Peptides against a protein of PDB entry 3VA4. Designs and how they scored, part 69

Target 1, 107 residues: chain A of PDB entry 3VA4
Amino acid sequence: EPIGQLRLFSGTHGPERDFPLYLGKNVVGRSPDCSVALPFPSISKQHAVIEISAWNKAPILQDCGSLNGTQIVKPPRVLPPGVSHRLRDQELILFADFPCQYHRLDV

## One batch from the design tools (peptide; made by RFdiffusion4, then SolubleMPNN)

Design b2_p16_3_s2 (from b2_p16_3, 11 letters changed)
Fold by OpenDDE base, seed 2:
Structure b2_p16_3_s2 (fold): chain B 107 residues (1-107), chain A 16 residues (1-16)
Amino acid sequence: as target 1 above (107 residues)
Amino acid sequence: MEAILQKQAQEAAELA
């Protein structure tokens, strides 16, 4: 049923975790009710949002005015708050200093 | 790839 996946790579925080992404808004943040819950102090309660409007359209990533920012890794780019970024399949993202990867699922 | 991710993470951490 999920349209996409956000993978949090393993690190000092612990093992790899995969988060399903669905149609609509998938909030990334420290709050436990977030679709992508990253319970780490450097992550804002509501850090960013990945919005998927349709299975055949690229998701939109926006930083929500987070304290420690959201970045695209390749090519490197800090996302200004509220600016829409179309995610590419396999795109690498930093939420604060936590490396993640977006993956489009075959559904 | 891991090295790149680690570098970016370190840079982000230094700025935080």
Scores: peptide ipSAE 0.036, ipTM 0.654, DockQ to the pose 0.045
Fold by OpenDDE base, seed 4:
Structure b2_p16_3_s2 (fold): chain B 107 residues (1-107), chain A 16 residues (1-16)
Amino acid sequence: as target 1 above (107 residues)
Amino acid sequence: MEAILQKQAQEAAELA
């Protein structure tokens, strides 16, 4: 059962999409086998990872050395590769220039 | 928030 959700907002790429997040590593990337597959050229094949543990439901986001970066919107911050960022519910994230939002599911 | 999101998206594009 999903513990969280990552929403990709609608844009020039198409309509809104929701991706379930599970315990363990949820890879964000252009590769189709990623948990959060964003098939866009500005997204790295393995762009970032969202890790969720059983003991801590709050996800940890890390950029994986992506070409076009991972950013937190509020407060604005570019995430250095490999640096852990604890996601807050409703937090807005940019993978490259694609706006997303994390939602903690109440399960 | 919408304006902030748009601004950050533009800044991200500049970093590309």
Scores: peptide ipSAE 0.034, ipTM 0.654, DockQ to the pose 0.045
Fold by OpenDDE base, seed 1:
Structure b2_p16_3_s2 (fold): chain B 107 residues (1-107), chain A 16 residues (1-16)
Amino acid sequence: as target 1 above (107 residues)
Amino acid sequence: MEAILQKQAQEAAELA
């Protein structure tokens, strides 16, 4: 059962998409076998990772050394590669220039 | 780069 959700907002790329997030590592990237597959050229094959542990439902986001970066929106913050960022519910994230939102599921 | 990020952040914030 999914613990959270990552929403990719609609844009020129297409409609909104919701990706379920599970315990463990949820890889965000252009590669089709990523948990959160974003098949866009500005997204790195393995762009970032959202890790959720059993004892801590709050996900940890890390950029994986992506070309175009990972940023938190409020307040604006560029995430250095490998630096852990604990996601807050409803937090807005930019993977490259793609706006996303993390949502904790009430389950 | 900074200006681009600020623009994208602003746009993203308005989407939610």
Scores: peptide ipSAE 0.026, ipTM 0.626, DockQ to the pose 0.044
Fold by OpenDDE base, seed 3:
Structure b2_p16_3_s2 (fold): chain B 107 residues (1-107), chain A 16 residues (1-16)
Amino acid sequence: as target 1 above (107 residues)
Amino acid sequence: MEAILQKQAQEAAELA
């Protein structure tokens, strides 16, 4: 069962999509075998990783040296590659220019 | 865990 969710907001690319997040490594990227597959040219094949170690711990987000970057919206911050960012519930994230939101599921 | 994750991120970066 999923521990969290990553929501890709609707936009020019199409409708909103929700991706379940599980314990362990959840890769965000353009590659179709990613847990969070974002099939868009501006997304790197292996763009970022969301690591969840336990249901009651905040996930860790890391950019994987993506071409177009990973950013936190509030407060604004560009994530350097490989630097851990502890995700807060309802946190807004930009993968390249695609707005997403992480939320913790009640399990 | 962070060290392992960072290594995984680095490996992922090589594939990007």
Scores: peptide ipSAE 0.020, ipTM 0.531, DockQ to the pose 0.094

Design b2_p16_3_s3 (from b2_p16_3, 11 letters changed)
Fold by OpenDDE base, seed 3:
Structure b2_p16_3_s3 (fold): chain B 107 residues (1-107), chain A 16 residues (1-16)
Amino acid sequence: as target 1 above (107 residues)
Amino acid sequence: MEEIEEKRAREAEELA
């Protein structure tokens, strides 16, 4: 049972996609082995990680030293590699130039 | 939906 969801908005790459997020580490990256696989050249093989420790706790997002970066949209902020950012429900994130949204699921 | 509107607003700004 997923605890959260990461939505990749529709764009030039194609239609919207939803990725389930589970307890533990959810890796975002170009590698097909990633929990959130974003098969785009501007995305690093292991780009970022969303760690969920419990259903009732906000996930932690960290950039993994990606080439093209991870940004919070509102308010705008580039995440330095390895710096923990606690995700808010419905928070908008840019992985490289790909807009995504985190959503907490009701469990 | 506010989030979609935010995305569209950003895209419009980038294109303008």
Scores: peptide ipSAE 0.025, ipTM 0.552, DockQ to the pose 0.030
Fold by OpenDDE base, seed 5:
Structure b2_p16_3_s3 (fold): chain B 107 residues (1-107), chain A 16 residues (1-16)
Amino acid sequence: as target 1 above (107 residues)
Amino acid sequence: MEEIEEKRAREAEELA
């Protein structure tokens, strides 16, 4: 059962999409095999990873050395590759220029 | 949605 959710907001690319997040590594990337598949040219095949170690722990976000980067929106911050960032509930994230939001599911 | 809308609005304003 999913423990979290990543929402891709609607935009010029299309409608809003929700991606379930599970225990372990949830890879964000352009590759269709990714847990969070963002099939857009500006997204790296393996762009970032959201790792959830337990249902009661905040996920860890890491950029995987993506071409166009991963950013936290508030407060604004570019994530250096491989540096762990603890996600807060409702946190807004930019993968390249695609706005997303992490949501903790009540499980 | 409000926060993301604010961001989009700021980006649009900065670009304009």
Scores: peptide ipSAE 0.023, ipTM 0.528, DockQ to the pose 0.031
Fold by OpenDDE base, seed 2:
Structure b2_p16_3_s3 (fold): chain B 107 residues (1-107), chain A 16 residues (1-16)
Amino acid sequence: as target 1 above (107 residues)
Amino acid sequence: MEEIEEKRAREAEELA
């Protein structure tokens, strides 16, 4: 059962897509094996990770040393590689230049 | 989503 969701907003790449997030590590990356597979050249094979330790705890986002970075939109902040960022519900994230939104699901 | 829309609006304006 998913306890979170990552939404990739529509853009030049195509339509909006929603990715379920589960307990444990949800890898964001270009590799098709990633939980959140973003098959775009500007996305690193393993770009970032969203770790969810419990349903009642905020997920932790970490950039994995991606080439084009991971950023929080509001307030603007570039995430240094490996630094933990607690995701807030509805938080907007840029993986490279791809805008996404984290959503906590009611479980 | 407003933040994303604002970003895209600024980018579109820059390209115009």
Scores: peptide ipSAE 0.021, ipTM 0.505, DockQ to the pose 0.032
Fold by OpenDDE base, seed 4:
Structure b2_p16_3_s3 (fold): chain B 107 residues (1-107), chain A 16 residues (1-16)
Amino acid sequence: as target 1 above (107 residues)
Amino acid sequence: MEEIEEKRAREAEELA
């Protein structure tokens, strides 16, 4: 069962979408093979990765050297490629220009 | 840039 959820907010691209997050690597990217597939031109084929461990359940976000970047919203911070960021529940993230929110599921 | 991101944060929170 999913441990977390990544919500893509609604916008000009379309309606809101929720993506389940599982143990291991959840790749965020434009490629349809990604766990979190964001089929938008400004998203890199492999944009970022959210890795969840069974031990702490806290997701670690890393940008994979994306063209248009990954940003933490509050406080504002561009995430350099390969730098680990521990996601907090309800944390807001920008993949390129797309606002998303991480939600920890009560399992 | 920070102001833009803060605006986006507020917008995202309203959508959440």
Scores: peptide ipSAE 0.019, ipTM 0.519, DockQ to the pose 0.036

Design b2_p16_3_s4 (from b2_p16_3, 11 letters changed)
Fold by OpenDDE base, seed 4:
Structure b2_p16_3_s4 (fold): chain B 107 residues (1-107), chain A 16 residues (1-16)
Amino acid sequence: as target 1 above (107 residues)
Amino acid sequence: SAAIAEKQAREAAELA
């Protein structure tokens, strides 16, 4: 059962996509085996990780040293690699230039 | 609003 959701907004890449997030490590990246697979050239193979622990269902987002970065929209912030960022519900995130939104599911 | 959020994120992406 998913604990959260990551929405990739529509764009030139195609339509909107929703990715379920589960307890543990949810890797965001270009590689097809990533939990959140974003098969786009500007996304690193392992771009970022969203980790959800049993201790709190608020995910921790970390950039994995991606080429084109991970950013929080409001307030604007570039995430330094490996630095934990606790995601807030409805938080807007940029993976490279791809706009996404995290949504905490009611479970 | 989902629409507003999307707009904000999209605008931010354009500045990236």
Scores: peptide ipSAE 0.479, ipTM 0.894, DockQ to the pose 0.033
Fold by OpenDDE base, seed 3:
Structure b2_p16_3_s4 (fold): chain B 107 residues (1-107), chain A 16 residues (1-16)
Amino acid sequence: as target 1 above (107 residues)
Amino acid sequence: SAAIAEKQAREAAELA
């Protein structure tokens, strides 16, 4: 059962896509085997990871040394590789130039 | 508001 969700907003790439997030490591990347597969050239094969240790804990986002970076929108912040960022519900995230939003699911 | 959030995200992406 998914604990959270990462929404990729619609854009030139296509319609909005929602990715379920589960306990453990949810890898964000261009590789098709990633939990959050973003098949775009500007996304690194393994771009970032959203780790959820428990349903009642905020997920941890880490950039995996991606080429085009991972950023938090509010407040604006470029995430240094490997540095943990605790995600807030409704957090707006940029993976390269792709706008996304994390939200917690209440199940 | 989801609509506002989306707008903000898009604006941020445009500046990135």
Scores: peptide ipSAE 0.481, ipTM 0.895, DockQ to the pose 0.033
Fold by OpenDDE base, seed 2:
Structure b2_p16_3_s4 (fold): chain B 107 residues (1-107), chain A 16 residues (1-16)
Amino acid sequence: as target 1 above (107 residues)
Amino acid sequence: SAAIAEKQAREAAELA
């Protein structure tokens, strides 16, 4: 079962979508084979990765050298490519200009 | 709340 969830908030692109996150690498990107597939031109084919090593360990978010970047909303921060960011529950994230939220599931 | 979180994220996106 999923250990976490990434929510893409609704917008001009369409309704809200929830993506399950599992142990291992969960790739965020425009490519359809990504765990979190965001089929939008401003999203890089392989934009970022959320790695979950254990159910009781905070996931690590890394930007993969995306064109339009990955940002944390609170506090505001642009993630440098390849630098590990430990995700907090309910973390608000921008992939390019798409607002998302990470949620840790009670497993 | 979820509503506040979404608002904050959306506002940040508009400034990106």
Scores: peptide ipSAE 0.477, ipTM 0.894, DockQ to the pose 0.033
Fold by OpenDDE base, seed 1:
Structure b2_p16_3_s4 (fold): chain B 107 residues (1-107), chain A 16 residues (1-16)
Amino acid sequence: as target 1 above (107 residues)
Amino acid sequence: SAAIAEKQAREAAELA
């Protein structure tokens, strides 16, 4: 069962989309086999990873050396590649210029 | 709220 959710807000790309997040690695990227597939040119094939542990259900976000970066909205911060960032519930994230929101599910 | 969050995210995206 999903432990969390990543919401991609609506935009010129289309309507809002929700992606389930599971225990383990949830890869965010342009490649179709990614857990969170964002098929947009500005997204790297493997852009970032959201890892959720059974021991700690608070996800860890890491940029995977993406071309256009991964940012936290509030407070503003560009994530250095490979550096772990613990996601807070309802946290707002930019993958390149695509605004998203992480939501912790009640499980 | 969800609406406020979306607005904040969009504003940040525009500045990026």
Scores: peptide ipSAE 0.465, ipTM 0.890, DockQ to the pose 0.033

Design b2_p16_4_s1 (from b2_p16_4, 7 letters changed)
Fold by OpenDDE base, seed 4:
Structure b2_p16_4_s1 (fold): chain B 107 residues (1-107), chain A 16 residues (1-16)
Amino acid sequence: as target 1 above (107 residues)
Amino acid sequence: SDREEALSLARPVVPS
């Protein structure tokens, strides 16, 4: 079952969407086979990865060398490629120009 | 709102 959730806020692309996050690698990208598939031109085919381990349910976010980048909102920070960022519950993230929010599920 | 706060940091993008 899902350990977390990534919410894509509503926008010009359409309504809000929720993506379940599981143990292991959850790839964020434009490719349709990504766990978090964001089929938008500004999103790289493999944009970022959210990794969740069994021993530590706190996800690790890494940008995968995306063209338009990945940002943490509070405090503002552009993530350098491959640098690990531990996601906090309710963390606000920008994948390119798409705002998202991570939610830890209480399971 | 959370959405607006995040969007305030959005930068110009190009097709990838």
Scores: peptide ipSAE 0.787, ipTM 0.972, DockQ to the pose 0.959
Fold by OpenDDE base, seed 2:
Structure b2_p16_4_s1 (fold): chain B 107 residues (1-107), chain A 16 residues (1-16)
Amino acid sequence: as target 1 above (107 residues)
Amino acid sequence: SDREEALSLARPVVPS
C-alpha cells in the first residue's frame, strides 16, 4: 500500500495527477518506468528521487543532477544535486516548471 | 493558492 502521494497540479499539460509513493526509492522523471513519470521535455529522464525508508519516517527528496532543477517552495530553495531534503507533509515542490505537492497518507 | 505560489517561483526551462 502507498505510504505517501505526490500530486502534480493541473496546468497547460492537463488535469491534476496523483502518484502513489511506496517504501524504497520513488524516482521522478521523464522516463516512462519512473514511479512518478512526468513525460515532459523540461523534466530529466531521472530527475529526482523520493526515498521512503519507513512508514513513520519523513521521506527524503534528492535532485539527481537534473537540468532544470528541483525547488522547495516554502521557504524558497533550490536543491543542490544529491543533497538530502526531508519532506514535510504538504510540501510544495517544483520539478523544473511543474508544481507538485507531497502528502503523507494515513495508513 | 498553493499552485499559484509554487508557479511564482518557476524559472525559465530548456528541453532536457
Scores: peptide ipSAE 0.794, ipTM 0.973, DockQ to the pose 0.963
Fold by OpenDDE base, seed 1:
Structure b2_p16_4_s1 (fold): chain B 107 residues (1-107), chain A 16 residues (1-16)
Amino acid sequence: as target 1 above (107 residues)
Amino acid sequence: SDREEALSLARPVVPS
């Protein structure tokens, strides 16, 4: 069962999309086999990873050396590649120019 | 809104 959710806000690309997040590694990227597939030119094939451990349901976000980067919105911060960021519920994230929001599911 | 707040930080991007 999903532990969390990543919401891609609506935009010129189309309507809002919700992606389930599971235990383990949830790869965010343009590649179609990514857990969070964002098929957009500005997104790297393997852009970032959201890892969720069984012993700690708080996800860890890491940029994978993406071209256009990953940003945390509050407070504003560009994530250096490989640097762990523990996601808070309702965290706002920018993958390149695509705004997203993490939501912890109550399970 | 959350969406607008996030978008306010968006930077120019290039195709990857």
Scores: peptide ipSAE 0.787, ipTM 0.972, DockQ to the pose 0.958
Fold by OpenDDE base, seed 3:
Structure b2_p16_4_s1 (fold): chain B 107 residues (1-107), chain A 16 residues (1-16)
Amino acid sequence: as target 1 above (107 residues)
Amino acid sequence: SDREEALSLARPVVPS
């Protein structure tokens, strides 16, 4: 069962979408086989990864050397490629120009 | 809103 959730806010692309996150590596990218598939030109095929080691441990977000980058909203920060960022519940994230929010689920 | 706050930080993008 899912340990977390990544919400893609509504926008010109369409309505809000929720992606379940599981133990292990959850790849965010344009490729259709990604756990979090964001089929948009500005998103790299393998853009970033959210790794969840345990249900009671904060997930780790890493940019995978994406072209348009990954940003944390509060406080504002561009994530350098490969640098680990511990996700907080309700964390606001920008994958390229797409705003998302991480949610920890009760399991 | 959270959405608008995040969007305020969006930068120009190019096709990847």
Scores: peptide ipSAE 0.793, ipTM 0.973, DockQ to the pose 0.963

Design b2_p16_4_s2 (from b2_p16_4, 5 letters changed)
Fold by OpenDDE base, seed 3:
Formats: C-alpha cells, sequence, structure tokens
Structure b2_p16_4_s2 (fold): chain B 107 residues (1-107), chain A 16 residues (1-16)
C-alpha cells in the first residue's frame, strides 16, 4: 500500500503523472526499473532516492550524484549529493528541470 | 501556481 505520492507536474513532456511511494527506497531516475521512472534525457539513470522508513515518518530525499541535480523550491537550494533532506508534505522538488510535488497519503 | 513557482528555479540542463 502506498504511503506517499510524488506528482510530476504537466509540461512539454505531457500530462501530470502520479507515482506511488512505498516503505523503503523509492529510486527516482531515468532507468525504467526505478520506482519513479522519469524517462527524460536530463534525468540521471539513478538520480535520487526517497526513503520512507515508516508510515508516520517524513521521507528522506537524497540526490545520488545526479548530473543536473536536485533542488528544493522553498527555501530555494540545491541538494548536495548524499545529504539527507527531510521532505515536508506538499514539498516542491526539481529533479533536473522537472518540477514535482510530494504529498503524504492518509492510509 | 505551484508548478510555475517550481519551474522558475529550473536551470539549464544537459543530457545525463
Amino acid sequence: as target 1 above (107 residues)
Amino acid sequence: SAAEEARSLARPVVPA
């Protein structure tokens, strides 16, 4: 059962897409086997990871040394590779040039 | 919108 959701906003790539997030590591990347598969050239094969250790704990986002980086929108900042960032509900994230939003699901 | 707000911070990218 999904604990969270990552929404990829609509854009030139197409319509909005929602990705379910589960307990454990949810890899974000261009590789098709990633939990959050973003099949776009600017996204690294294994770009970042969203780890959820428990349903009642905030997920941890880490950039995996991606080429084009991972940014938090508010407050604006680029995440250093491997440094943990605790995601807040409704957090706005940029994986390379793709805007996304995380939100917690009530289960 | 939230999407536009996020896009405003997008930087130039290259194929990864």
Scores: peptide ipSAE 0.780, ipTM 0.973, DockQ to the pose 0.961
Fold by OpenDDE base, seed 2:
Structure b2_p16_4_s2 (fold): chain B 107 residues (1-107), chain A 16 residues (1-16)
Amino acid sequence: as target 1 above (107 residues)
Amino acid sequence: SAAEEARSLARPVVPA
C-alpha cells in the first residue's frame, strides 16, 4: 500500500490529481513511466525523485537537474540539483510551475 | 489557499 501521496493541485491544466508514493524511488517527470507522471511541457522527462526508505522515515526529495527547477514553498527556496530535502507532512512543492503537496499517509 | 500560496512562487518556464 502507498506510504505517501503527492497531490497536484487543480489549475489551467485540469482537476486535482493524487499520486500514490511507495517505498523506493518515486520519480516525478514528464515521461509516462514516471511514478508521478506530469505530462506537461515545462516538466523535465525526469524532473525530481521522492525516495521513501521506510514507512516511518521522512521521504527525501531531490531535483534531478530539471530545467525549470523544483521549489519548496515554506520557506521559499529553489532546491539545488541533487541536494537532499527531507519532506515534511503537508509540504508544498513546485515542480516547475505546478504546485503540489506531499501528504504522509497513516500506514 | 495552499495552492494559491504555492502558485505565488511560480516563475516563468520554458519547454523542458
Scores: peptide ipSAE 0.782, ipTM 0.973, DockQ to the pose 0.956
Fold by OpenDDE base, seed 1:
Structure b2_p16_4_s2 (fold): chain B 107 residues (1-107), chain A 16 residues (1-16)
Amino acid sequence: as target 1 above (107 residues)
Amino acid sequence: SAAEEARSLARPVVPA
């Protein structure tokens, strides 16, 4: 069952979309085989990864050396590639120019 | 809104 959810806000690309997040690695990227597939030109094929552990269900976000980067909105900052960031519930994230929000599920 | 707050930080991008 999903432990969390990543919401892609609506925009010029289309309507809002929700992606389930599971234990283990949830890859965010343009490649169709990514857990969180964002099929947009500005997204790297393997852009970032959200890893969720059974021991600690708080997700760890890492940028995978994406071209256009990954940003945390509050407080504003660009994530250095490979540096772990622990996601907070309702955290706002930018993958390139696409705004998203992490939501922790009660499971 | 949350979406607008996030969008306000968007920077120029190029095809990846």
Scores: peptide ipSAE 0.774, ipTM 0.972, DockQ to the pose 0.953
Fold by OpenDDE base, seed 4:
Structure b2_p16_4_s2 (fold): chain B 107 residues (1-107), chain A 16 residues (1-16)
Amino acid sequence: as target 1 above (107 residues)
Amino acid sequence: SAAEEARSLARPVVPA
């Protein structure tokens, strides 16, 4: 069962989409085999990773050296590649120019 | 909205 959810807000690309997040590695990227597949030109094939461990339900977000970057909204910052960021519930994230929100599920 | 707040930080992008 999913432990978290990543919401892609609606935009020019289309309607809002929700992606389940599971224990382990959840790759965000343009490649169709990514757990969070964002099939958009500005998204790198393997853009970022959200890892959730059994010992820490709070996901760790890392940019994977994406071309257009990964940003945290509050406070505003660009994530350096490979640097761990612990996601907070309801955290707003930008993968390239796509706004998303992480939500921790009650499980 | 949350979406608008996040979108306000968007930077120019290029095909990746």
Scores: peptide ipSAE 0.777, ipTM 0.972, DockQ to the pose 0.957

Design b2_p16_4_s3 (from b2_p16_4, 6 letters changed)
Fold by OpenDDE base, seed 4:
Structure b2_p16_4_s3 (fold): chain B 107 residues (1-107), chain A 16 residues (1-16)
Amino acid sequence: as target 1 above (107 residues)
Amino acid sequence: SEAEEARSLAPPVVPS
């Protein structure tokens, strides 16, 4: 069962999409085998990772050395590769030029 | 909107 959700806002690419997040590593990337598959040219094959542990339901986001970067929106901050960022509920994230939002699910 | 605000911070991108 999912412990979180990542929402990809609608845009020129199409409608809004929701991706379930589970315990462990949830890879965000262009590769189709990623937990959060974003099949867009600006997204790296393995762009970032959202890791969730059983002890701390707050996800840890890390950029995986993506070409176009990963940013936190409020307050604005570019995430250096491999640096951990603890996600807060409803946090807005930019993977390249794609805005997303993390939502913690009640479980 | 939240999306619009976020997009305003988006950097120039290139295919990866």
Scores: peptide ipSAE 0.671, ipTM 0.959, DockQ to the pose 0.977
Fold by OpenDDE base, seed 5:
Structure b2_p16_4_s3 (fold): chain B 107 residues (1-107), chain A 16 residues (1-16)
Amino acid sequence: as target 1 above (107 residues)
Amino acid sequence: SEAEEARSLAPPVVPS
């Protein structure tokens, strides 16, 4: 059962997409086998990871040494590779030039 | 919109 959801906002690439997030590691990347597959050239094959250790704990976002980076939008902050960021509900994230939003699901 | 606000922070990107 999904614990959270990552929304990829609509843009020049196409319509909005919603990705379920589960307990464990949810890899964000261009590779098709990623939990959050973003098949775009600016996204690294393994770009970042959203790890959910428990249903009642905030997910942890880490950039995996991506080429074009991962940023938090409010307040603006570039995430250094491997540094943990606790995601807040409704958090806005940039993976390279793709804006996304995390939200916790009511389960 | 939230998306537009976020995109305004997007850096120059290159193919990975």
Scores: peptide ipSAE 0.673, ipTM 0.959, DockQ to the pose 0.981
Fold by OpenDDE base, seed 1:
Structure b2_p16_4_s3 (fold): chain B 107 residues (1-107), chain A 16 residues (1-16)
Amino acid sequence: as target 1 above (107 residues)
Amino acid sequence: SEAEEARSLAPPVVPS
């Protein structure tokens, strides 16, 4: 069952989309086989990864050396490649120019 | 909105 959710806000690309997040690695990227597939040219094939452990279920976000980067919105911060960032519930994230929001599910 | 605020922080991007 999903432990979290990543919401892609609506925009010029289309309507809002919600992606379930599971235990283990959830890859965010343009490649169609990614857990969170964002089929947009500004998104790297394997852009970032959200890893969730069974111990605390707190997601760890890491940029995978993406071309256009990954940022935390509040407070604004660019994530260096490979550096772990623990996601907070309702946290706003920018993958390149696409804003998303993490939501922790109560399970 | 939250999305609009986030987008305002987005730097110029290029196809990857």
Scores: peptide ipSAE 0.664, ipTM 0.958, DockQ to the pose 0.968
Fold by OpenDDE base, seed 2:
Structure b2_p16_4_s3 (fold): chain B 107 residues (1-107), chain A 16 residues (1-16)
Amino acid sequence: as target 1 above (107 residues)
Amino acid sequence: SEAEEARSLAPPVVPS
């Protein structure tokens, strides 16, 4: 079962979408084989990765050298490529121009 | 909304 969830907020692209996150590496990107597939031109094929090592440990987010970047919204911060960021529950993330939110599931 | 707030931080983007 999923350990977390990444929500893509609704927008001009369409309705809200929820992506399950599992133990291991959850790749965020435009490529269809990504765990979190965001089929949009502004998203790099392999944009970022959310790694979950344990159900009771905060996930780690890393930008994979994306073209349009990855940012944390509160407080605002651009994530340098490859730098680990521990995700907090309800963390708001911006992948390029797409707002998302991480949610830790109660398992 | 939270989404709108987040979008306000989005920089100009280009196809990747």
Scores: peptide ipSAE 0.679, ipTM 0.960, DockQ to the pose 0.953

